# Designs tried in a protein design run: peptides against a protein of PDB entry 2C5K. Part 10

Target 1, 91 residues: chain A of PDB entry 2C5K
Amino acid sequence: EDPFQQVVKDTKEQLNRINNYITRHNTAGDDDQEEEIQDILKDVEETIVDLDRSIIVMKRDENEDVSGREAQVKNIKQQLDALKLRFDRRI

## One batch from the design tools (peptide; made by RFdiffusion4, then SolubleMPNN)

Design b1_p10_6_s2 (from b1_p10_6 with T6P)
Fold by OpenDDE base, seed 5:
Structure b1_p10_6_s2 (fold): chain B 91 residues (1-91), chain A 10 residues (1-10)
Amino acid sequence: as target 1 above (91 residues)
Amino acid sequence: AEVVKPEPLP
């Protein structure tokens, strides 16, 4: 399997897991799980940066259409932003 | 754990 696609898949699955956690924990806690979620969200942000850099390199070095990969990264960014909003709105 | 850290981009 393409490593790029595997990273995209794993990232989306992680965001989905966090979304499920928030559903069960709709109030902000002061526990280790809240800190773990913050760490995961940061890791996802860094992953997105690396995915974007990968696309830039592919555009330069490879004669392939990257539009599909750009759309995938855009979708992950939107999913992350929506999740952050949900996470931060908890009381 | 319900949530695990994502693997880094290779």
Scores: peptide ipSAE 0.034, ipTM 0.634, DockQ to the pose 0.041; fails the geometry check
Fold by OpenDDE base, seed 3:
Structure b1_p10_6_s2 (fold): chain B 91 residues (1-91), chain A 10 residues (1-10)
Amino acid sequence: as target 1 above (91 residues)
Amino acid sequence: AEVVKPEPLP
């Protein structure tokens, strides 16, 4: 399996889990779960940075068509941004 | 507490 695709898949699944959590917990809590969600979101941000870096390297060194991978990373960024907005908007 | 345990991100 393509390790890039595995990372993309895992990242999307994490974001989906958080999104589902927010659906069930539509008010901001002061529990360990809220902190855990923040930690996961930070991990996702760092993962996206690594994905972008990998694409830069592929463009420079491998002469591969990265358009599909760029689209995937763009989609993850959009999903993250939407999730952050949803998470922060909770009262 | 609905434990959202982080699966390790690569």
Scores: peptide ipSAE 0.035, ipTM 0.651, DockQ to the pose 0.035
Fold by OpenDDE base, seed 4:
Structure b1_p10_6_s2 (fold): chain B 91 residues (1-91), chain A 10 residues (1-10)
Amino acid sequence: as target 1 above (91 residues)
Amino acid sequence: AEVVKPEPLP
């Protein structure tokens, strides 16, 4: 069990869920779901910060190869940015 | 460092 990998997986799945929501709701709404999505996107941002911090700690305090984890976090950041762009482009 | 899990979207 690797909690880092679990968080990465859960984060990507969450972003996919939001992406699917946007697909079905391509027009911006003003309902509780839109607010919840904004909250989740913020939570994902904070999750990414924590993932980055964990990598910093591993580099500093542990003797582990972090290159794979850095690539995973980079991928999540790209997924988040793409999703934000899609979300914000809705009229 | 502690990692935070996202809550599921309904």
Scores: peptide ipSAE 0.030, ipTM 0.630, DockQ to the pose 0.081
Fold by OpenDDE base, seed 2:
Structure b1_p10_6_s2 (fold): chain B 91 residues (1-91), chain A 10 residues (1-10)
Amino acid sequence: as target 1 above (91 residues)
Amino acid sequence: AEVVKPEPLP
């Protein structure tokens, strides 16, 4: 069991769920759901910060090769940025 | 809800 990988997996799944929602709802019209998505995107941002911090700790305290984990976090950041762009471009 | 909040790091 690797809790880091579980968080990465869960985060990517959440971003995919939001992406699918935006695809089905390409216009901003449901204020309650729009606010919920904004809250989730903020929570994802905070999760990414925690993932980055965990990598810093692993580099410092465990002398582990973290290159793979750094690449995973970079991928999540790119997915988040792309999703934010899609979300914000809706009218 | 269709979207669920992500879990934080333990």
Scores: peptide ipSAE 0.034, ipTM 0.635, DockQ to the pose 0.041

Design b1_p10_6_s3 (from b1_p10_6, 4 letters changed)
Fold by OpenDDE base, seed 3:
Structure b1_p10_6_s3 (fold): chain B 91 residues (1-91), chain A 10 residues (1-10)
Amino acid sequence: as target 1 above (91 residues)
Amino acid sequence: AKVEKPAPLP
């Protein structure tokens, strides 16, 4: 098992769950569930920082080809940004 | 319709 790939997978699954919630709740609420989603989005941001750091270490210490991993992290960042836009544009 | 918060990522 590759722990990097597991984190990527789990992160994408979290974002997909939130995306499905937004689809069912297209108006902003001021409840505990909305706050929990904001917390999850923050956790995802921190996870992305950790993924980027891991890539830096791989480049420096192992000199591995990390192009595939960089592309995966970029994809997650794009997914997060799109989801934040959907979340914030709700009225 | 609640989002189940998963366990912290490893």
Scores: peptide ipSAE 0.031, ipTM 0.640, DockQ to the pose 0.036
Fold by OpenDDE base, seed 2:
Structure b1_p10_6_s3 (fold): chain B 91 residues (1-91), chain A 10 residues (1-10)
Amino acid sequence: as target 1 above (91 residues)
Amino acid sequence: AKVEKPAPLP
């Protein structure tokens, strides 16, 4: 019902799927799955930019309390950063 | 196992 919450949910699920893959594949590979993960990580970064922009618009135009949404986006950023660290540390 | 490719986010 809430598009913002749906995007947040979908983004977190994508990151969880990648995190589970890294757990099963703790060495860097040179296959299509590794490239797909890189593409998904870029898509998540772009999604986070869009979420941040949406919050800016809500603060400006709707005069709504956005503190909860800001906390959600912060959590996704932290999840992404942790995942990137795991992904990049693989040999 | 393959990573499930997500649908593009809106």
Scores: peptide ipSAE 0.030, ipTM 0.637, DockQ to the pose 0.037
Fold by OpenDDE base, seed 1:
Structure b1_p10_6_s3 (fold): chain B 91 residues (1-91), chain A 10 residues (1-10)
Amino acid sequence: as target 1 above (91 residues)
Amino acid sequence: AKVEKPAPLP
């Protein structure tokens, strides 16, 4: 199994879980769960940086087409950005 | 519902 693909999958699943939480909690709360979500969003940002770095290394050290992996990371970035907008716009 | 944090890239 490709560890890159596993990280991509796990990241998308976590973003989906947060998205489902926002759907059930459409107003901003001031509880430990809201703070935990903020921490998870930061961890996802760091994970995306690591995914990008891994692609840079693959481009340098491997002679393979990384376009598919670049598209996956782009998709996760878009998902994260959309989720942040939903999270921040809650009253 | 608890949300799990992403694992770091290996």
Scores: peptide ipSAE 0.035, ipTM 0.647, DockQ to the pose 0.041
Fold by OpenDDE base, seed 5:
Structure b1_p10_6_s3 (fold): chain B 91 residues (1-91), chain A 10 residues (1-10)
Amino acid sequence: as target 1 above (91 residues)
Amino acid sequence: AKVEKPAPLP
């Protein structure tokens, strides 16, 4: 069991859940769920920072090939950016 | 379909 992969998996699942919510709620609401989504998006940003830092440590300490992990983090960043844009566009 | 709200990250 790789903790890095578990975090990646959990993060992607969370972003997918938010994306599904936005699909069902095409207009911005002023409710607790909208605020919770904003909080989760911020948490995902912090998680990505932690993932990046873990890669830096692995490159430094283990000198392992981290290209696969870097690609995964890049994918999550792209997913987050797209989701933020979608969330913010709602009227 | 059931409307599911997001759950906090673990």
Scores: peptide ipSAE 0.036, ipTM 0.663, DockQ to the pose 0.032

Design b1_p10_6_s4 (from b1_p10_6 with K5R T6P)
Fold by OpenDDE base, seed 4:
Structure b1_p10_6_s4 (fold): chain B 91 residues (1-91), chain A 10 residues (1-10)
Amino acid sequence: as target 1 above (91 residues)
Amino acid sequence: AEVVRPEPLP
């Protein structure tokens, strides 16, 4: 069991859920749901910060090859950015 | 270092 990979997986699943929500809700209008999505997006942002920090520690203290993990975090960041753009463009 | 997160929100 790799906690890093589990967090990556869970984060991607969160983003996928939001993506599905946006697909069904192309207009902003449900304030409660909009707030929930914003909260999830914020949680994802904080998760990414922690993932980045963990990579820094792995580079410094654990002598691990982090290239694969860096690529995974980059992918999550790209997914988050794309989703934010899609979310914000809703009228 | 390990990263710990709760279960994803629905």
Scores: peptide ipSAE 0.039, ipTM 0.671, DockQ to the pose 0.070
Fold by OpenDDE base, seed 2:
Structure b1_p10_6_s4 (fold): chain B 91 residues (1-91), chain A 10 residues (1-10)
Amino acid sequence: as target 1 above (91 residues)
Amino acid sequence: AEVVRPEPLP
């Protein structure tokens, strides 16, 4: 079990859950769930920072090809950015 | 809640 890959997987699944919520709730509300989504998006941002830091450490401390991991983090960032746009566009 | 918080990095 690779904990990096598990975090990547969980993060992508989390973003997918939020994306599905937005699909079902295409208008912005002021309920607790809207605030929770905002908090989770912030948590995902922090998770991505930690993933990037882990890659920096791997590059420094290990002679390992991290290109695949860098591509995965880039993909998560793109997914997050797209989701933020969907979330913020709602009225 | 419908949304679950992400797992922390180990």
Scores: peptide ipSAE 0.045, ipTM 0.669, DockQ to the pose 0.041; fails the geometry check
Fold by OpenDDE base, seed 1:
Structure b1_p10_6_s4 (fold): chain B 91 residues (1-91), chain A 10 residues (1-10)
Amino acid sequence: as target 1 above (91 residues)
Amino acid sequence: AEVVRPEPLP
């Protein structure tokens, strides 16, 4: 089991859940679900920071190829940014 | 390196 890959997978699934919620709720609300989304988005940001730091540590091992992991984290960052844009632009 | 995270929120 690779904990890094599991975290990447879980993060992408979480972002997809929020994206699907936004599709079903295309107007901004002021309820518990909107607050929960904000909490999840903040947790995802913290997760990405941890993933980046994990990669820095892995780079200290000369036998570790981190290029694929760096690409995965970049993809998650792009997914998060796109989701934030959709979330914030709702009326 | 190992990443430890809580389970995702529902």
Scores: peptide ipSAE 0.039, ipTM 0.664, DockQ to the pose 0.072
Fold by OpenDDE base, seed 5:
Structure b1_p10_6_s4 (fold): chain B 91 residues (1-91), chain A 10 residues (1-10)
Amino acid sequence: as target 1 above (91 residues)
Amino acid sequence: AEVVRPEPLP
């Protein structure tokens, strides 16, 4: 399995889990789980940075089209942004 | 569902 694709897959699954949590917990609370969600969102941001760096290296060192990978990272960024908005707007 | 942290890129 391509390590890049595995990370993409895992990241999307994690964002989906968080999205499901927010659906069940529409009110912000002092919960250990909510603090964990905040940490995971930061980890996802860092993962996206690493994915972007990987693409930069591929553009430089490899003779292959990276457009598909760029589109995947863009999609993850959009998913993250939407999720952060939902999470932050809870009362 | 269990919340799992993202794996770092190798």
Scores: peptide ipSAE 0.046, ipTM 0.672, DockQ to the pose 0.042

Design b1_p10_7_s1 (from b1_p10_7, 5 letters changed)
Fold by OpenDDE base, seed 4:
Structure b1_p10_7_s1 (fold): chain B 91 residues (1-91), chain A 10 residues (1-10)
Amino acid sequence: as target 1 above (91 residues)
Amino acid sequence: MLRLPKKFVP
């Protein structure tokens, strides 16, 4: 199993879980769950940096087409940005 | 090494 694909999958699933939480919690709460979401969004951001770095290493060390992996990371970035915008718009 | 995101449990 490709560790890159597993990280991509788990990251997307995590963002979907947060999106489902925001849908149920349309107001910003001052609870441990809101803090946990902030922490996870930060961890997802750092995970994306690690994914980008892994693509740079693959481009250098492997003579493989990484365009598919670049497109996957781009899609996760777009999903994260959309989710951050929804999270921050809560009153 | 790639790290996995923390699992959120709502």
Scores: peptide ipSAE 0.051, ipTM 0.697, DockQ to the pose 0.858
Fold by OpenDDE base, seed 5:
Structure b1_p10_7_s1 (fold): chain B 91 residues (1-91), chain A 10 residues (1-10)
Amino acid sequence: as target 1 above (91 residues)
Amino acid sequence: MLRLPKKFVP
């Protein structure tokens, strides 16, 4: 299995888990799960930076077509941005 | 447990 694809998959699954939590918890709570969600969103941001860096290295060193990987990272960024907006709009 | 199992390191 390609380690890049595994990280993409794990990141998307994590964002989906948070999205499902927000669906069950439409009000901002002061619970340990809300803090854990903020930590995960930060970890996802860092993971996206690392994915982008890996694409830059592959493009430079292997001269391979990275367009598919760039599209996957773009999709994760869009999913993260939509989730942040949903999380921050809770009352 | 809502955590990424590992940070991606390039």
Scores: peptide ipSAE 0.045, ipTM 0.660, DockQ to the pose 0.080
Fold by OpenDDE base, seed 1:
Structure b1_p10_7_s1 (fold): chain B 91 residues (1-91), chain A 10 residues (1-10)
Amino acid sequence: as target 1 above (91 residues)
Amino acid sequence: MLRLPKKFVP
């Protein structure tokens, strides 16, 4: 199993879970779940940094085409940014 | 080392 693809998959699934939660909870709460969502969004940001670093290492150590991995990370970044915008716009 | 995001439990 490719650990990069597993991290990509798990990150996307996590963002989808938060997006589904926001759909059910469209009001900004002041509860432990809002804090947990902020923590998870931060953990996703750190995960994206680790994914980008892994691509940099692969470009140095292996003369492999990483363009597919770069496109996957770009897609996760876009999904995160869209989710943050949706989270912050809740009333 | 690649890190997995925190597990969300709704």
Scores: peptide ipSAE 0.052, ipTM 0.698, DockQ to the pose 0.877
Fold by OpenDDE base, seed 2:
Structure b1_p10_7_s1 (fold): chain B 91 residues (1-91), chain A 10 residues (1-10)
Amino acid sequence: as target 1 above (91 residues)
Amino acid sequence: MLRLPKKFVP
């Protein structure tokens, strides 16, 4: 399995889990689970930076069509941004 | 490229 596709898959699965949690917990709790979600969102941000860096290296060194990988990273960024807005709007 | 640790979100 391509390591890039593995990271993309794992990242999407994490964001989907958080989205499902927020659906069940529409109010901000003051619990360890809210802190864990913030930590996962931060880990996803850092992972997106690593994915972008990997694409830059591929464009430079492999001369391959990376347009598909760029579209995947763009989709994850959009999913993250939508989820952050949903998380932060909870009262 | 590091895999995200599978944290359990309940």
Scores: peptide ipSAE 0.045, ipTM 0.704, DockQ to the pose 0.600

Design b1_p10_7_s2 (from b1_p10_7, 4 letters changed)
Fold by OpenDDE base, seed 4:
Structure b1_p10_7_s2 (fold): chain B 91 residues (1-91), chain A 10 residues (1-10)
Amino acid sequence: as target 1 above (91 residues)
Amino acid sequence: MLRLPKKFVE
């Protein structure tokens, strides 16, 4: 299995799960729950940085076309940004 | 690996 694709899949699934939670919880929860969601969002952000770094390494060390992987990371970034906006708009 | 508490998965 391609570990890059597994990380992409896991990241998207995680964002979807949080998005579904926000749908059910349109108001801010208790401080502990909000902090945990923020921590997960931060973990996703750091994961995206790691994915970008992996693409840089691939461009350097491999002759493979990375455009597909770059597009996947771009899509995850867009998903994260949309989710952050939705999360922050809760009162 | 990304984590999510059960209460956020439900």
Scores: peptide ipSAE 0.055, ipTM 0.703, DockQ to the pose 0.203; fails the geometry check
Fold by OpenDDE base, seed 5:
Structure b1_p10_7_s2 (fold): chain B 91 residues (1-91), chain A 10 residues (1-10)
Amino acid sequence: as target 1 above (91 residues)
Amino acid sequence: MLRLPKKFVE
C-alpha cells in the first residue's frame, strides 16, 4: 500500500463527488450544503500542500524520481481549479 | 482528512 497514492485517489474522488453535486444543483444556494462544499474545497487545498511537501522530502532524502507524483499533484490542482470555476459561476 | 456527508454521496 502506497499512502501517497491513497491520498491522491481520495482527493480525486472527493472532487468528483462535488462535481456531481453541482451537476444536480446548478444554481447557487444559501443552504448548509453550499458552505460544506466550500469547506471541502479548502480541505483539498490543504491536502495538496501536504502532497507537495511529501514530494519535496522524497527529492531531498531519497533522491528518487518523483516526476510521476508531481504530475499527479498537477492533475489534482487542475481538477480543483476547474471545479472552483464551475462552483463560483453558478447563478 | 477529506470527508463528504452522505447527502453528497451518490
Scores: peptide ipSAE 0.053, ipTM 0.697, DockQ to the pose 0.196
Fold by OpenDDE base, seed 3:
Structure b1_p10_7_s2 (fold): chain B 91 residues (1-91), chain A 10 residues (1-10)
Amino acid sequence: as target 1 above (91 residues)
Amino acid sequence: MLRLPKKFVE
């Protein structure tokens, strides 16, 4: 399996898990779970940076068509942004 | 590596 695709998959799954949690917990909590979600969201941001870096290297060193991978990363960024908005707007 | 806390794993 392509390790890039595995990271993309894992990232999307993690965001979906958080999204499902927010659905079940539509009010902002002040518990260890809410803090852990914030930590995971930060980990996702760092993962996206690593994915972008990997694309830069592939463009430079491997001369591969990375348009598909760029679209995948863009999609993850959009998913993250939407999730952050949903998380933050809870009362 | 993303953390997968047990409670977020369905």
Scores: peptide ipSAE 0.050, ipTM 0.691, DockQ to the pose 0.214; fails the geometry check
Fold by OpenDDE base, seed 2:
Formats: sequence, C-alpha cells, structure tokens
Structure b1_p10_7_s2 (fold): chain B 91 residues (1-91), chain A 10 residues (1-10)
Amino acid sequence: as target 1 above (91 residues)
Amino acid sequence: MLRLPKKFVE
C-alpha cells in the first residue's frame, strides 16, 4: 500500500522485462516493439523525476528517514543507465 | 505513466 514502493517495484519490473527482451533480440530491429521500448524508457525517466520530487517533499518532514528511498532511486537510475547502454549498443 | 504492452506482459 506504500505508493512509493509500488512505483519502485513497477519501474524495476518494467526495466527487467525490457532487459529480457534485449536478451532475446540482441540486434536492433525496425519494428513497433523497438519503438515501444524507447517510449517505455522515456516513461521510466519521467517516473524517476517524480520519485526524486517525492523524496524532496519527504525531506521537509523531519520525522521521515529518506535514506532508504534515495538508495532505491539510485539503484533504479543505475539499472536504467545500464539498460540504455545495452539497448543502444545493439547492431 | 508506466505501461505494460501485451508483448511485455508475462
């Protein structure tokens, strides 16, 4: 029921699905699936911005420890960057 | 918004 954790989970699952697709499709295709992956990657970038903004809001509450959430967002950013590199390097 | 196209749904 924690919306932040749900978004984190959904984001990681989406990146994992794309990663699995790239494993099966190690050459760049010119199909609708490749375009959909690009769109999803952009959606993930926007989601990360929203997660960062949510952490900024939480930091305004002195009772909230945001260190765990910051680590989660950092992990998602690393996963996204690695996936982008993998996706773009396909021939 | 994250989306799950049918081709990416397990």
Scores: peptide ipSAE 0.049, ipTM 0.685, DockQ to the pose 0.207

Design b1_p10_8_s2 (from b1_p10_8, 3 letters changed)
Fold by OpenDDE base, seed 2:
Structure b1_p10_8_s2 (fold): chain B 91 residues (1-91), chain A 10 residues (1-10)
Amino acid sequence: as target 1 above (91 residues)
Amino acid sequence: LRLPKRFVEK
């Protein structure tokens, strides 16, 4: 039972799907898919907040090294930032 | 994409 790793995995997969969509749609559209992507990006941002909070809780309640989890969250943030840049720069 | 509340509540 490690919901942290499951959420990390699902988050990265979602960002990957969006990245693939942007590759196929290099111009901004006004359709349901564009709106869905914006909603997913906001959901990912909220998810990252929860991941960070979970690490804080682990530092408080557990005696385990959280460096690995911190690195995972950092990687997701970088992936999100890169994706947002690609999404926003489209015409 | 959500963690159980017990993992994020401070």
Scores: peptide ipSAE 0.361, ipTM 0.879, DockQ to the pose 0.094
Fold by OpenDDE base, seed 3:
Structure b1_p10_8_s2 (fold): chain B 91 residues (1-91), chain A 10 residues (1-10)
Amino acid sequence: as target 1 above (91 residues)
Amino acid sequence: LRLPKRFVEK
């Protein structure tokens, strides 16, 4: 069991689901789903903070190379930023 | 989407 990898996987899957929703709903709405998506995006941001903190802890407590994990978090941040752009630019 | 506290506590 690797909680870090599980969280990374679940985060990317959640962002993919939202991305698919935006594809089906390219016009900004004012319903429960739009609000839920905003909540999920905020949760992802908080999750990224925890992922970054975990890397700091690993650097402190272990002598293991964390570059791979840093790259994974960077990728998630990029995916989140791209998703926010799509979400916000909807008419 | 949560890590156990032991992973993030300094």
Scores: peptide ipSAE 0.363, ipTM 0.879, DockQ to the pose 0.082
Fold by OpenDDE base, seed 5:
Structure b1_p10_8_s2 (fold): chain B 91 residues (1-91), chain A 10 residues (1-10)
Amino acid sequence: as target 1 above (91 residues)
Amino acid sequence: LRLPKRFVEK
């Protein structure tokens, strides 16, 4: 039971779902789904903030190496940025 | 997509 890993997993899966949606919808439709995706992307951004905060807390309270978790968060940020680019480039 | 508060609180 590791909430950090669960959140990481859920976040990546959510981004993957959005990525699949974009593949099926290469034009901006400006419908409810488009707005929901924008909301999810914002939620992911907030989630990343929390993940970073948890790493700070872990650094403070635990002696274990956090580099692995930092790498995971970095990967999510990269995935998010790539997804945003795909989403925004749609005409 | 949220961590329990205890994991992120300073």
Scores: peptide ipSAE 0.356, ipTM 0.877, DockQ to the pose 0.095
Fold by OpenDDE base, seed 4:
Structure b1_p10_8_s2 (fold): chain B 91 residues (1-91), chain A 10 residues (1-10)
Amino acid sequence: as target 1 above (91 residues)
Amino acid sequence: LRLPKRFVEK
């Protein structure tokens, strides 16, 4: 498996873990786990930037259709946005 | 979560 697919997989798993956490913690807390989640969300945002950059590099260096990878990144962005909305709406 | 540098360097 190539690193792109591994990062995509790991990113989605991280977001799923956070989503599950929110289900168990539907109110905003003030503990270390809440801070860690904020850190992970920022890391995911940085990861998405790198994934987009890697697609640009692939377009430059490789003769391959990147549409599948673009769709994967789009899906992760949508998952992140939905999760952030859910996380931020907690009281 | 990071890609190898070679994958992201423009």
Scores: peptide ipSAE 0.365, ipTM 0.880, DockQ to the pose 0.117

## One batch from the design tools (peptide; made by RFdiffusion4, then SolubleMPNN)

Design b1_p11_1_s1 (from b1_p11_1, 8 letters changed)
Fold by OpenDDE base, seed 5:
Structure b1_p11_1_s1 (fold): chain B 91 residues (1-91), chain A 11 residues (1-11)
Amino acid sequence: as target 1 above (91 residues)
Amino acid sequence: MVELKKLSRLP
């Protein structure tokens, strides 16, 4: 499998897991899971940076159409932003 | 519990 697609898939799966957790835990907790979620969200942000960099390199060095990959990263960013909003707004 | 998996990094 394409490493780019593998990373995209793994990232979306992580965000989905967090989303499912928030659904079951609609109030902010003070446990290890809350901290773990914060760590995962930061990991996702870092991963998005790596994905963007890979696209930049591909555009520069290979001169290929990367619009599909850019759309995928955009989708992940939107998913992350929505999830962060849900997470932060919990009481 | 959230099942945490380490994310891959692009080479």
Scores: peptide ipSAE 0.057, ipTM 0.698, DockQ to the pose 0.807
Fold by OpenDDE base, seed 2:
Structure b1_p11_1_s1 (fold): chain B 91 residues (1-91), chain A 11 residues (1-11)
Amino acid sequence: as target 1 above (91 residues)
Amino acid sequence: MVELKKLSRLP
């Protein structure tokens, strides 16, 4: 499988897991799960940077249309931003 | 409790 697509898939699934957790926990807690979510959100941010860099390399070194990959990364960024907003606004 | 995973990295 394409490593880029695998990373995209894993990232979206992880964000969905966090979204489901927030739905069940609408108030901020002080437990291991809350800390783990914060860590994973940072990991997602770093992953997005890596995805963007991979696209830049493809544009430079490969003569391939990367529009589809750019759209996928944009979608992940939107999903992350929405999730961060939900996470941060909790009491 | 939610099972959370570490993300894969691009090679």
Scores: peptide ipSAE 0.058, ipTM 0.699, DockQ to the pose 0.794
Fold by OpenDDE base, seed 1:
Structure b1_p11_1_s1 (fold): chain B 91 residues (1-91), chain A 11 residues (1-11)
Amino acid sequence: as target 1 above (91 residues)
Amino acid sequence: MVELKKLSRLP
């Protein structure tokens, strides 16, 4: 598996872990747990930036068709946004 | 508790 796909896979798995946690813990946790979730979400955001940058480099330097990779990154962004919404709506 | 997994980074 190529590095791009590995990063995509790991990112989606991390988001799924948080989503499953929220399902089981649909109330705001203690400050430590909330901070941990925020840290993970920030790491995902930074990973998405890296994925976007890699696509820019591929377009510029490798002249590859990146449409499939752009669609994958779009999907991850949508998953992140949905997760943030669930996280923020917890009481 | 959700364990923080270190994500892979592209070179």
Scores: peptide ipSAE 0.058, ipTM 0.699, DockQ to the pose 0.755
Fold by OpenDDE base, seed 4:
Parts: C-alpha cells; structure tokens; sequence
Structure b1_p11_1_s1 (fold): chain B 91 residues (1-91), chain A 11 residues (1-11)
C-alpha cells in the first residue's frame, strides 16, 4: 500500500462530498454541518501541506521521480480552490 | 518519509 496515494484518494473523495453537499445546500447555513464543512476544508489544507512535505522528503531522502506526485498535489490544490470559491460565494 | 494522515470526517 502507498499511503501517499491513499491520502490523495481520501482527500479528493472528501472534496467531492463537500461539492455534492454544496449542490444540495446552495445557500450558506448556520448549522453544525456548515461548520463541519469548514473544518474539513481546513483539514484538507493541512493535508496538502503534509503531502508537499512528504514530496520534499522524498526528493531529499529518496532517489525517486516525484513529478507524478507533484502533479497530483497540484490537482488537489486546484480542486480545493475551486471548491472554496464555490463554498464562499454562497448567499 | 513523512507520516501522512487519512481524512476521516465526512459531511
């Protein structure tokens, strides 16, 4: 098992779940679920930092091509940014 | 290798 890939997968799946939630809740609410979504978004941001750090460590300590992993992290960042924009613009 | 954490909270 590659824990990096598992984290990437889990992160993307959670972002997708949030995206689906926004589709069902296109108006900003003030309930526990809205707060949980905000918390998850912060968790994703922290996870991205950890993913980047893992790549740095791989470059330093391992002799492996990390280009694929860098592309995956970039994709997650783009997905997060798009989702945050959608989430924050809700009325 | 940096230890990575799985996300567990779901909406």
Amino acid sequence: as target 1 above (91 residues)
Amino acid sequence: MVELKKLSRLP
Scores: peptide ipSAE 0.057, ipTM 0.670, DockQ to the pose 0.059

